# Designs tried in a protein design run: peptides against a protein of PDB entry 3ESW. Part 28

Target 1, 322 residues: chain A of PDB entry 3ESW
Amino acid sequence: NNIDFDSIAKMLLIKYKDFILSKFKKAAPVENIRFQNLVHTNQFAQGVLGQSQHLCTVYDNPSWHSIVLETLDLDLIYKNVDKEFAKDGHAEGENIYTDYLVKELLRYFKQDFFKWCNKPDCNHCGQNTSENMTPLGSQGPNGEESKFNCGTVEIYKCNRCGNITRFPRYNDPIKLLETRKGRCGEWCNLFTLILKSFGLDVRYVWNREDHVWCEYFSNFLNRWVHVDSCEQSFDQPYIYSINWNKKMSYCIAFGKDGVVDVSKRYILQNELPRDQIKEEDLKFLCQFITKRLRYSLNDDEIYQLACRDEQEQIELIRGKTQ

## One batch from the design tools (peptide; aimed at target 1 D6 A9 L13 Y16)

Design b2_p16_6_s3 (made by RFdiffusion4, then SolubleMPNN; from b2_p16_6, 6 letters changed)
Fold by OpenDDE base, seed 3:
Structure b2_p16_6_s3 (fold): chain B 322 residues (1-322), chain A 16 residues (1-16)
Amino acid sequence: as target 1 above (322 residues)
Amino acid sequence: SENKKLVEELLKKLEE
């Protein structure tokens, strides 16, 4: 009996699609109870939920995208992208263009647009005076700083002139287009918005050990790609664990279509204890939030995203089989 | 053989 494997494969694909779609239906009462109990009893889960409520949707703002595109030197950016794309010829297809775009945006952002701010320059003495700045501590925002979603302000005294300089830690990415300076938080926040403004599929990656970066989905590579604006890094997920010898416990990616534990991509060595939540509860939490984020999507969109999720999970488990 | 592998892989995914 020649098993018609083609017919069986088609039937199984249909059944699999239906099965996947069934998982993305409205949560059962038992799942809702489990979710509520988890976020009320586990502080880490509550933190992940809180971050998801902000990070998964905040960057999907068309008005912000317009402001970004109006602020960036698009002529320079596309000129450089076109130049690099032309060097490699047309052999790799049009999908690789977005990889060149992200690489140029990394270059442009670090080299031409944004500045690392360990200490601010003195407001009185002018440029290149950060060496004269002594930290006095942090305080709450003033009335003006509070307009731009500022949670804390670092205070510095100039050793030369004695004046006080404020370094507000703005969370408003539009304000960061003006200030054009910050640390990893400001860099990642604005750069995430920049990538989103080009219509890219982007996630914000939170690391529990005080670092943040991006991922973008490369259509050329057909996977999520590590992107760190601070490091001008493209597809180098190993830089933290290997190059920095950083110890890490959790890396969580936040995007419009889901929340994903991406720790396995970045924690290659020096793993810290994952004791903040049970692994099963973290998986459930991420899946539950992801399910909620997809409630408005149609069956085809849900299925395509689920296929992408499965490929990512395979990648994370198997490691890059080069 | 490729479709057989696909079927086997899909069956594994459905059992999870």
Scores: peptide ipSAE 0.021, ipTM 0.532, DockQ to the pose 0.877
OpenDDE base, seeds 1, 2, 4, 5: peptide ipSAE 0.018, 0.016, 0.015, 0.007; ipTM 0.539, 0.488, 0.460, 0.438; seed 2 fails the geometry check

Design b2_p16_7_s1 (made by RFdiffusion4, then SolubleMPNN; its pose is not in this set)
Fold by OpenDDE base, seed 3:
Structure b2_p16_7_s1 (fold): chain B 322 residues (1-322), chain A 16 residues (1-16)
Amino acid sequence: as target 1 above (322 residues)
Amino acid sequence: NENEKLVKELLEKLKE
């Protein structure tokens, strides 16, 4: 009996697809109970859920994308991308163009568009006066600041003129297009929106040890790529653990299609205790939220994303960022 | 899909 291996292959692939799709069906009652118990009993799980409710969807706003694209110097950006892309003689295919775009956006954002704000300039004395500013503490937002999703305002006094300058920590990324200044939170928030505005697959990465960055899914590299706007960094996940010698415990990526523990990509040394949640519970939580985010997707979309997930998990286990 | 590729590769090997 000539074993029709091609037929067997097709059947196996169908069964495999069905098996994968079965994992993304509506949660069983037992899974719902486990999820509810976990988020009610574990503070870290509550935090991850709370962040997912915001970060997974907030950047998928077409109106914001339009505002971003209208605000950026697209002519300059694409001119620079085209220039760098042309140097490589197109040998690597069209998919690499997006990597050049992200690299230019990193350059443009850091060099031409946004500013790091350790301390604000004095509102009275003008530019380059931050050296004269003394922190007085933090306050709640005023009525105007509250319009732009501001949770905290840092207060500074000018040593030269004695006037008070407010530095509101805006969470509205559209307001950040106007203010064009901040720290890692503001940088990552706006830069995530910028990347999303170009139609890219982007995740917001939260680190428990007070840093945040992005990941971009490169079609050229066929993987998630580390992107840090503050550092103008592309594909350098090691910068925190190795270059900064930063100690870290958790890195969680939040995207429209899922929540993923990406700690293994970034925590290469100086690992802090992962004692906030059981590893199996964190895995379950991320999978459960991811499953919920995909409930409206069709079978083909679910399957393609599941294949990406599997590839990422293999990458994270093997440590092969080759 | 790496798994699809793997299945295809395995099938090619089985044809051998």
Scores: peptide ipSAE 0.021, ipTM 0.571, DockQ to the pose 0.086
OpenDDE base, seeds 1, 2, 4, 5: peptide ipSAE 0.019, 0.018, 0.020, 0.017; ipTM 0.556, 0.544, 0.555, 0.531; seed 1 fails the geometry check

Design b2_p16_7_s2 (made by RFdiffusion4, then SolubleMPNN; its pose is not in this set)
Fold by OpenDDE base, seed 4:
Structure b2_p16_7_s2 (fold): chain B 322 residues (1-322), chain A 16 residues (1-16)
Amino acid sequence: as target 1 above (322 residues)
Amino acid sequence: NKNDEIVKKLLEKLKK
């Protein structure tokens, strides 16, 4: 009996696809109850939900993408990408070109476009006067600052002229295209939008211990790649745990297609207690939000994303971020 | 698709 292996393979693939798709069906009433109870009773879960409601969708704005592309020096960026790409002997059309683009965007953003702001310059004394600035504390935004999704304003006094300088912590990334300065929050926020504006699959990674960065899905490497705009870092997930000796408990990635606990990628040593939520509840929460984000997708899109998720989970278990 | 590769590998093992 000639076993038609091709027919069996097709049948297995169909059954497997159906099985995967069944997991992404509309949540059962019991799952909805569990979700509601979890976000109502657990502050960490509520925080993750709140972040997902913003970070998973905010960067998918075509109007913002246009503004970004009009603001960046695209001629310089692509000139540098093409130069480095050609230098390494790659052919046109290889998926690796996008990795070169992301590396150049990291360079361009840090070196040419955006500035780290420990303390602002004095509004009266002008450039390179931050050394003369004394922090007075933080306050809420004024009416003008509030137009740009500002949560906090840091207040500084100039030791030279005595004038007050406000450093609003804007969350509007379009305002950040104008101000071109900030700390890790502003850097990651705008850089996430920049990467999205090039049509890339990008996630915003939140670390509970006051740092944030990006992940980019490399089609060449066929995985999520660590990207930190502050550090001009590409594929160096170890920098926090190893180089900084940073203690961390949670790293959560937020993207349009899902929310994922990526702690295993970044927490390599100095792990802090994961006591904010039960591990099963966090896994449930991330999966539940991810299902909701995919409800409008077709079966083929859901299946492709589920395959990527499985590959990522295998990677995270194996510790093969080498 | 990695699943296609897994299915292919499974099929190759079944052919043995």
Scores: peptide ipSAE 0.015, ipTM 0.501, DockQ to the pose 0.095
OpenDDE base, seeds 1, 2, 3, 5: peptide ipSAE 0.005, 0.014, 0.014, 0.007; ipTM 0.435, 0.455, 0.443, 0.415; seed 5 fails the geometry check

Design b2_p16_7_s3 (made by RFdiffusion4, then SolubleMPNN; its pose is not in this set)
Fold by OpenDDE base, seed 3:
Structure b2_p16_7_s3 (fold): chain B 322 residues (1-322), chain A 16 residues (1-16)
Amino acid sequence: as target 1 above (322 residues)
Amino acid sequence: SKNEEIVKELLKKLEE
């Protein structure tokens, strides 16, 4: 009896697909209870849930994408991308073009578009006056600032003219297209939107130790790639732990298709205690939120994303086998 | 998926 191994393999693949899809069905009552109990009893879990409710969907706004694309110098960007792509020849295929695009967007954003703001310039004295600015503290937004999702405003006094300058910490990324300045929060917020506006698959990475960055899914590299707009960094996940010698406990990635603990990608040394939540509960939480985010997807989309998730988990466990 | 690849690899080995 010639065992039709091809038929068996196909059957096994079908069964495997069905098994994977079964994990993404509507949550069982017991899972819902576990989830509710976790977010009500664990502050870190509540924080992750709260962030997911915002970060996973806020950037999927076609109107914002249009505004971004209208604001950026697309001619310059694509000219530079085409130039760099042409240098490497056609040998690597079309998928590498997106890597060149992200690299150019990093360059363009840092060099041509956005500014780091440690202290604002004096509104009265003009440009390059930040050295004369003394922090007075922070306060709530005024009526105008409140229109742009501003949670806090840093207040500075000019040592030269004595006038007060306000530095509102805007969370509206469209307002950031106008102001074109900020710190890591503003940089990452707007840059995440920029990447999304080019149709890229992007995640917002939150680090508990007061830093934020992006990941984008490279079709060429077939993995999630570290992207930090502040550092003009592409595929350098080690910069925090190694170059900065930063101590970190949690890195959580938030995307439209899921929430993932990516700590293993970035925390290579100087790991702080992970004592905010049980590891099993964090895994459950991320999986549960991810499952909810995928409820509207079809079986093929769910399966493809599940395959991607598995590859990422393997990558995170094995480390980069260089 | 890695499992698909494993299944495919196993199939290739069975065809040998």
Scores: peptide ipSAE 0.026, ipTM 0.575, DockQ to the pose 0.082
OpenDDE base, seeds 1, 2, 4, 5: peptide ipSAE 0.018, 0.014, 0.021, 0.018; ipTM 0.527, 0.480, 0.549, 0.473

Design b2_p16_8 (made by RFdiffusion4)
Pose (drawn by RFdiffusion4):
Structure b2_p16_8 (pose): chain A 322 residues (1-322), chain P 16 residues (1-16); non-standard residues A184 YCM
Amino acid sequence: as target 1 above (322 residues)
Amino acid sequence: SSELIEEAKMKLELMN
């Protein structure tokens, strides 16, 4: 009995596909209650649910993608990307070009395109002039800035001239293309959209302890890559936990294809208690949403995606890539 | 192949 593995191996891969295609089916009402309910037992759940709604579908918008592309200096971007491909892009330029593009976009965005704003500059006094602004709080948007999905307008008084500069906080990333300034918040909103506009596979990563950033899929490294625009950073998920020494509890990724707990990629010391939601319930929550996010996908799509997800679980469960 | 066998074994573990 030379036991035939290649037979048994080829078989199984077949059986596995059925198991997978079954998993991403229906929404049998049984687990539906578990969902509709969990979203009332727990607000960390409603939190994730809400954000999934604001953040997964939103950046897939051709109208926007085009405007961003019109607006960005593609000649400049692609020239530099090409210049860096010139100084030899790995023996296998095997979709490595895509990585060189993301890196350059980070540079352009930071060095060139968008600017940070703690207190705003005085609108009437010069440009370099923020530290003579004392804030008078926040309030609702006026008529004009109400158009751009704004909740809070921080207002400031200039002690040198008396005029009041205002700093609306917008969520319409197309508006940010104009204003070209802000904090992680909008820096990240626009940068996610920018990444999506090159048709890249992109995600919004949310840290409960007030920071947001991106994840991009590198076909070259065939895994998700951490991208943080504010820090012009490429593949440095440790940056928060170690370099900054920031204490963190949870990290959640959002995208058109799904919602995934990516904590393990980032919270690699200074771990805070994860005391917000039964870990079993969180796994369920993401799975149900990811499943919901895929009813309209076909079998080949449902499967190829589920494998990428699995590849990621092993990466996180373990301590490394591959 | 040996790679195919490793993949199948991993898939079986996932199903369990």

Design b2_p16_8_s1 (made by RFdiffusion4, then SolubleMPNN; from b2_p16_8, 8 letters changed)
Fold by OpenDDE base, seed 2:
Structure b2_p16_8_s1 (fold): chain B 322 residues (1-322), chain A 16 residues (1-16)
Amino acid sequence: as target 1 above (322 residues)
Amino acid sequence: SDELIKKALLLLEKMQ
């Protein structure tokens, strides 16, 4: 009996597709109850939900993408990408071009476009006066600052001239295109929008221990790639745990198509207690939010994304980037 | 295809 392996493989694929699609059907009443109970009883779950409601959708704004592309020096960026691609990229195929683009965007953003702001310069004394600035605390935004989704304003006094300088912590990434300064939050916020403006699949990664970064889905590498704009880092998920010796408990990735616990990618050592939520409940929460984000997608899109999710889960379990 | 085999294996792992 010649086993028709091709026929068996086709049947397995059909059954697999049906099985996967069955998981992405509308949530059962029991799942909705579990979700509601979880977000009402667990503060961490509520926080993840709240972040997902913002981070999963806010960057999918075509008007913002246009403003970004009009603001960046695209001629310089593409000149540099083309230059690097011409060296080695032709041997690796067209898909590697996007990796070169992301690497150049990291360079451009850090070197040419955006500035780290530990302390602001004095508005009166001018540039390179941050050393003279003393923090006085934080306050709420004024009427002008409130127009740009500002939650907090840091207040500084100049030791030289005695004037007060305000450092508003803007959450509007379009305002950040103007201000071109900030800390990890502003850097990651604007850089996430920049990557999205080039049509890339991007996730915003939130770390509970006060850091944030991006992930980009590389078609060349066929996986999610760590991207940190602050560090000009591409594919270096180890920098936090190993290089910084940072202790971490949770890393959650937020994208248009899903919410994923990516802690295993970044927490390689010095793991802090994961005591904010049960692991099963966190897994359920991320899956539930992901299902909701995919409700409008067709069966083929759902299947493709589910295949990508499974590949990522295998990667995260094996700890080996292939 | 290696992809089909991987999917078949993943299916088998999930059905267990």
Scores: peptide ipSAE 0.027, ipTM 0.553, DockQ to the pose 0.434
OpenDDE base, seeds 1, 3, 4, 5: peptide ipSAE 0.017, 0.021, 0.021, 0.022; ipTM 0.576, 0.554, 0.598, 0.571

Design b2_p16_8_s2 (made by RFdiffusion4, then SolubleMPNN; from b2_p16_8, 7 letters changed)
Fold by OpenDDE base, seed 2:
Structure b2_p16_8_s2 (fold): chain B 322 residues (1-322), chain A 16 residues (1-16)
Amino acid sequence: as target 1 above (322 residues)
Amino acid sequence: SKELIELALKLLEKMK
């Protein structure tokens, strides 16, 4: 009896597809009740939901993508990408070009485009005067600052001239194309938009312990790749736990197609207590939000994304990037 | 289910 392995494989794939699609059907009434109860009773769950409502959709703005592409030195970027691709990329296939692009965008953003701002320069004394700046605290935005989704403004006094300099913490990434300065929040916000503007699959990763970064889905590596614009880092998820010896509890990735607990990718040692939510409830929450984000997708798109999700879960469990 | 998924993924890779 020659077992027709191909026929069995096809039948298994069909049944598996149907099974996966059944999981992404509209949430049952019981799941909606569980979700509502969870977000009303658990502050961490409410925070994850609130972030998902913004971060999963805000960067999918074609108008913003156009503004980004008009603002960046695309000639320089593509010249550098083409140069690096010409060295080694031809042997690896066309999919590696996007990895070179992301690496160049990391370089360009950190070296040529954006600036780290611990303290602002004095508006009166000019460039390289941040050393003379004393923090006075934070206040709400003024009428002009409020136009650019500003939650808080840090206030500094110049020790040299006595003038006040405002450092508004803008959340509008288009304003950040103008200001070209910030901390991890501004860096990650604008860099996420930049990556999205090139048509890339990108997630915003929030760490509870006051850091944020990106993930990019590499078609070449066939996985989500760590990307930190502040560090000019590509595929170095270990930098926080190992290099910084950072203690962390939660890393949550927010993308257009899903919300994923990626803590296992980044928390390699010095794990803090995960006491903000039950693990089962966090898993349920992320899955529930992910289902909602996929409601408009067709069966083939849902199936492809579900296969990607399962590959990622296998990766996160095995701890081996292949 | 994990083993089935791994098997399905391996089968999907072979179908490319």
Scores: peptide ipSAE 0.018, ipTM 0.576, DockQ to the pose 0.119
OpenDDE base, seeds 1, 3, 4, 5: peptide ipSAE 0.017, 0.016, 0.016, 0.030; ipTM 0.559, 0.572, 0.540, 0.575; seeds 4, 5 fail the geometry check

Design b2_p16_8_s3 (made by RFdiffusion4, then SolubleMPNN; from b2_p16_8, 9 letters changed)
Fold by OpenDDE base, seed 2:
Structure b2_p16_8_s3 (fold): chain B 322 residues (1-322), chain A 16 residues (1-16)
Amino acid sequence: as target 1 above (322 residues)
Amino acid sequence: SDELIQLALQYKKLME
């Protein structure tokens, strides 16, 4: 009896697809109750939910994408990408072009476009005067600053001229296209929007220990790739734990299609206690939010994303960033 | 089961 392996395989794929799709059906009442109880009783869960409500959707704005593309020197960017692709990319196929694009965007952003601002320059004394600036503390935004989603303004006094300089911490990435300066928050915020503006699959990664970065889904590598605009880093998830010897507890990735605990990708050593939430509750929370983000997707999209999720989970367990 | 998922993923990779 020739076992029709093809027929069995097709049947297994159908059953598997149905099984996966069944997990992404509308949440049962019991899951909704569990979610509500978790969010109301656990501060960390409330924080993750709050971030997801913003970070998962805010960058999916076509008008912002247009403004970004109009602001960047696209001729320079594509010239550099084409140059690098022409050297080595042809052997690897068309999918590698996007990796070259992301690498060039990292270069362009750090070298040509955006500036690190530990302290602002004095508004009166001009450029390269940040060394003369003394922090006085932080205050709320004024009426103008409030227009650009500013929660906090850092206040500095110039030791030379005595004038006050304000450094508003803008959360509006379009305002950041104008100001072109900030710290890790502003860098990651605007760079996430930049990557999204090129039609890329991007996640915003929040680390509890006061750092943020991106992940990009590489079609060439067929996985999520670490991207840090501050460091001009591509596919170097180890830089925090190993190079910086940073202690970390949680890394949560926020994307259009899901919320994922990516701690295993980045916390390679010096793990801090994960005491903010039960592991099962965090897993449930991320899955529940992810399920909600996918409610409008069709069965094929849900299935494809679920396959991607499983591949990522396997990667995270195996530690195969080779 | 994680095993069924792995089998399905392996099969999908083989069919691509």
Scores: peptide ipSAE 0.025, ipTM 0.590, DockQ to the pose 0.121
OpenDDE base, seeds 1, 3, 4, 5: peptide ipSAE 0.019, 0.021, 0.020, 0.017; ipTM 0.513, 0.577, 0.493, 0.569; seed 3 fails the geometry check

## One batch from the design tools (peptide; aimed at target 1 Q311 I317)

Design b2_p17_1 (made by RFdiffusion4)
Pose (drawn by RFdiffusion4):
Structure b2_p17_1 (pose): chain A 322 residues (1-322), chain P 17 residues (1-17); non-standard residues A184 YCM
Amino acid sequence: as target 1 above (322 residues)
Amino acid sequence: ETEFIEFIHNLKDYVNN
C-alpha cells in the first residue's frame, strides 16, 4: 500500500472548495438574530457596523476616481515612479511597479499635495500665522459648507486682526482635493480614495485609540501592506506600537471585499485590555458583514477571496509573513 | 481550525510543485 497522497491531496482541495462556497451562502435567519441582536447588546458592534456602512462601498466611485485623477499631477507621479523603477526594481519586477507607485503616491501626497492643520492660518493675515489664533469652540456648518458632508466647524479668532478663520471638518473627500489640508482624519479619507483611484485594492484601518490609516494589497508581496499617509510610511505596522509607544486595544480594517480584525498586525506591545466585546462575537460580527458584502459575487470570486483571508489569518495568528 | 487551514495551504503548495 504505497498510499496515494497526490490522489488524496487533489481530492480535498475539491472538497474544501465546497466547504468554502457553502460558508459564504444564504444568511440563514438563525445567525441573523445573532447579528440584529448583538448590534443592541453592544455598541462596539454598532460601531463597527456603522463604519462598515460608511467605509466599505464609499470609495468605489468612478465619478470620484476620475476627478481625483484629473486633479493629481499624474505626469509627475508616474515620472518619479518610472525613475525609481529605473534604478532596478528587483530581479522580479513582478508587480513590483505597483509598490513603487504606492510609495511615490505617499511622497507626492505629503511633500507636495496635502498639508497638516492644527489651528488654521488666519484668513486675512498672512499664511504662516496660526499661533496667534485662539479657538472659540465648534459649531454647525453654514449653508455652503453644509454641502460637503460637514458636521463641525471649528472657529478661531485672530488676536492680531480680529477676524474669524473657520475650519470646517468635511467628509466629502472630493472637497478635500480643493482645501488640501487637515488632520489623520481627512488625510486618510482622501488618501484611501487616491489609492482606490489607481484601482488598487485598498482598506481603511481604524484604531479605537484615535488614528486611522490604510492597507493596500501588494501582489508583489502577496499580502496586505500597511500604508500611513501622514507618516509617509510604507511597510511599518510597528510604527504605532513601538516607535510612538502608543498604547492600543483594537484595530479594524474596512474594504469593499470585507471587514477584518487586523489588531494583531499592529498591537504588538503596550497592549491595552480588549474589554469591549466578547472575542467570539467580534469574529462573528466581521464574518457576517464580510459574508453580506459578497452575496452578489460569483463562486470563483467568493473562493479566491476566502483564501486571501485565510492566508491573512495565518499571518496574524503566527508572528510573520509567508 | 488553524491547523486545518495550514494543512489546506500546504496541500496547495504541494500540488503546485

Design b2_p17_1_s1 (made by RFdiffusion4, then SolubleMPNN; from b2_p17_1, 12 letters changed)
Fold by OpenDDE base, seed 1:
Structure b2_p17_1_s1 (fold): chain B 322 residues (1-322), chain A 17 residues (1-17)
Amino acid sequence: as target 1 above (322 residues)
Amino acid sequence: DLEIKELIFKIKEYLKK
C-alpha cells in the first residue's frame, strides 16, 4: 500500500482551497449584526471603517495614475533604476527591478520632487522665510481651497512683513502634485498614489500615534515591505520603535484588497495599551472589511489573496516566512 | 490555525519541487 503522498497533498490542497473560499462567502446575518453593532458602539472601529471607505479605493483611479505619470520625470527615474539594476539586479532576477524602482521613487520623491513643510514660507517675502512665520491657528478652507478636498487651513503671520500666509492641508493628491509640499499626511497620500500609478500593490498604513506610511508588496521578497516616503526608507519597519523609540498601539494597513492589523511588524518595543477595541473585535472588523472588498473577485483571485494573507500572518507572528 | 497555515505552506513548497 504505497501511500502516494503527492496525491494526498494535492487532495488536501483542493479541500483547503474550498475551505478558504467558504470563508469569503457572503456574511451571515449574525456577522452583519456583529459588524453593525461594533461600528456603532466602538469609536475606534468606526474610525477604521471610515478610513477603509476612503483609503482602500481612492488610489485605484486610472485618471489619477495618468496625471501622476505625466507629472513625474520618468526618464530620470528609469535611468536611475536601470543604473542600479545593472550593478546587482541581474544576479537576483527580474523581480528585483521593482524593488529598485520603489527605492528610486523614494529618492526622487524626497530629494527632487516633494518638500517637508513644518511652516510655509511667507508668500510675500519668498523662499527660506519659514523661520519668520508664527502660527495663528487653523480655519476652514476658502472657496478655492475647498475644490481640492481641504478640511483645514493653517494660518501663519510673517514676523517681518506682517502678511498672512495660508497653508491649506489638501487631501486631493492631484493638488499635491502642484503644491509639492506637506507633512506626513500629504507625503504618504501622494506617495501612495505614485506607487499605485506604477501598477504596484500598495497599502496605506495608519498609525494611531500620528504617523502614516506605505507598504509595497515585493514580488522579489514575496512579502509586504515597509516604505516611508518621509524617511526615504525601504524595508526598515523597526525605525519607529527602535530608532525613534516611538510608543505605539495600533498600525492598520489599508489596501484595495484588504485591511490588516500590521502592528506586530512595527511595534517591537514600547507598546502602548491596546485598549481601544477588543483584539477579537479588531480581528473580526479587519476580516469583515477585507471580505467586503473581495466580494467581486473570482474564486482564484480570492484564493491567491488568501494565500498571501496566510503568508503575512505567519510572518507577523513568527517574524519569517522562509 | 497558524500551524495549519505553516503546514499548507510547506506542502505547497514541496509540490513545486
Scores: peptide ipSAE 0.368, ipTM 0.898, DockQ to the pose 0.910
OpenDDE base, seeds 2, 3, 4, 5: peptide ipSAE 0.311, 0.344, 0.341, 0.329; ipTM 0.879, 0.890, 0.889, 0.884

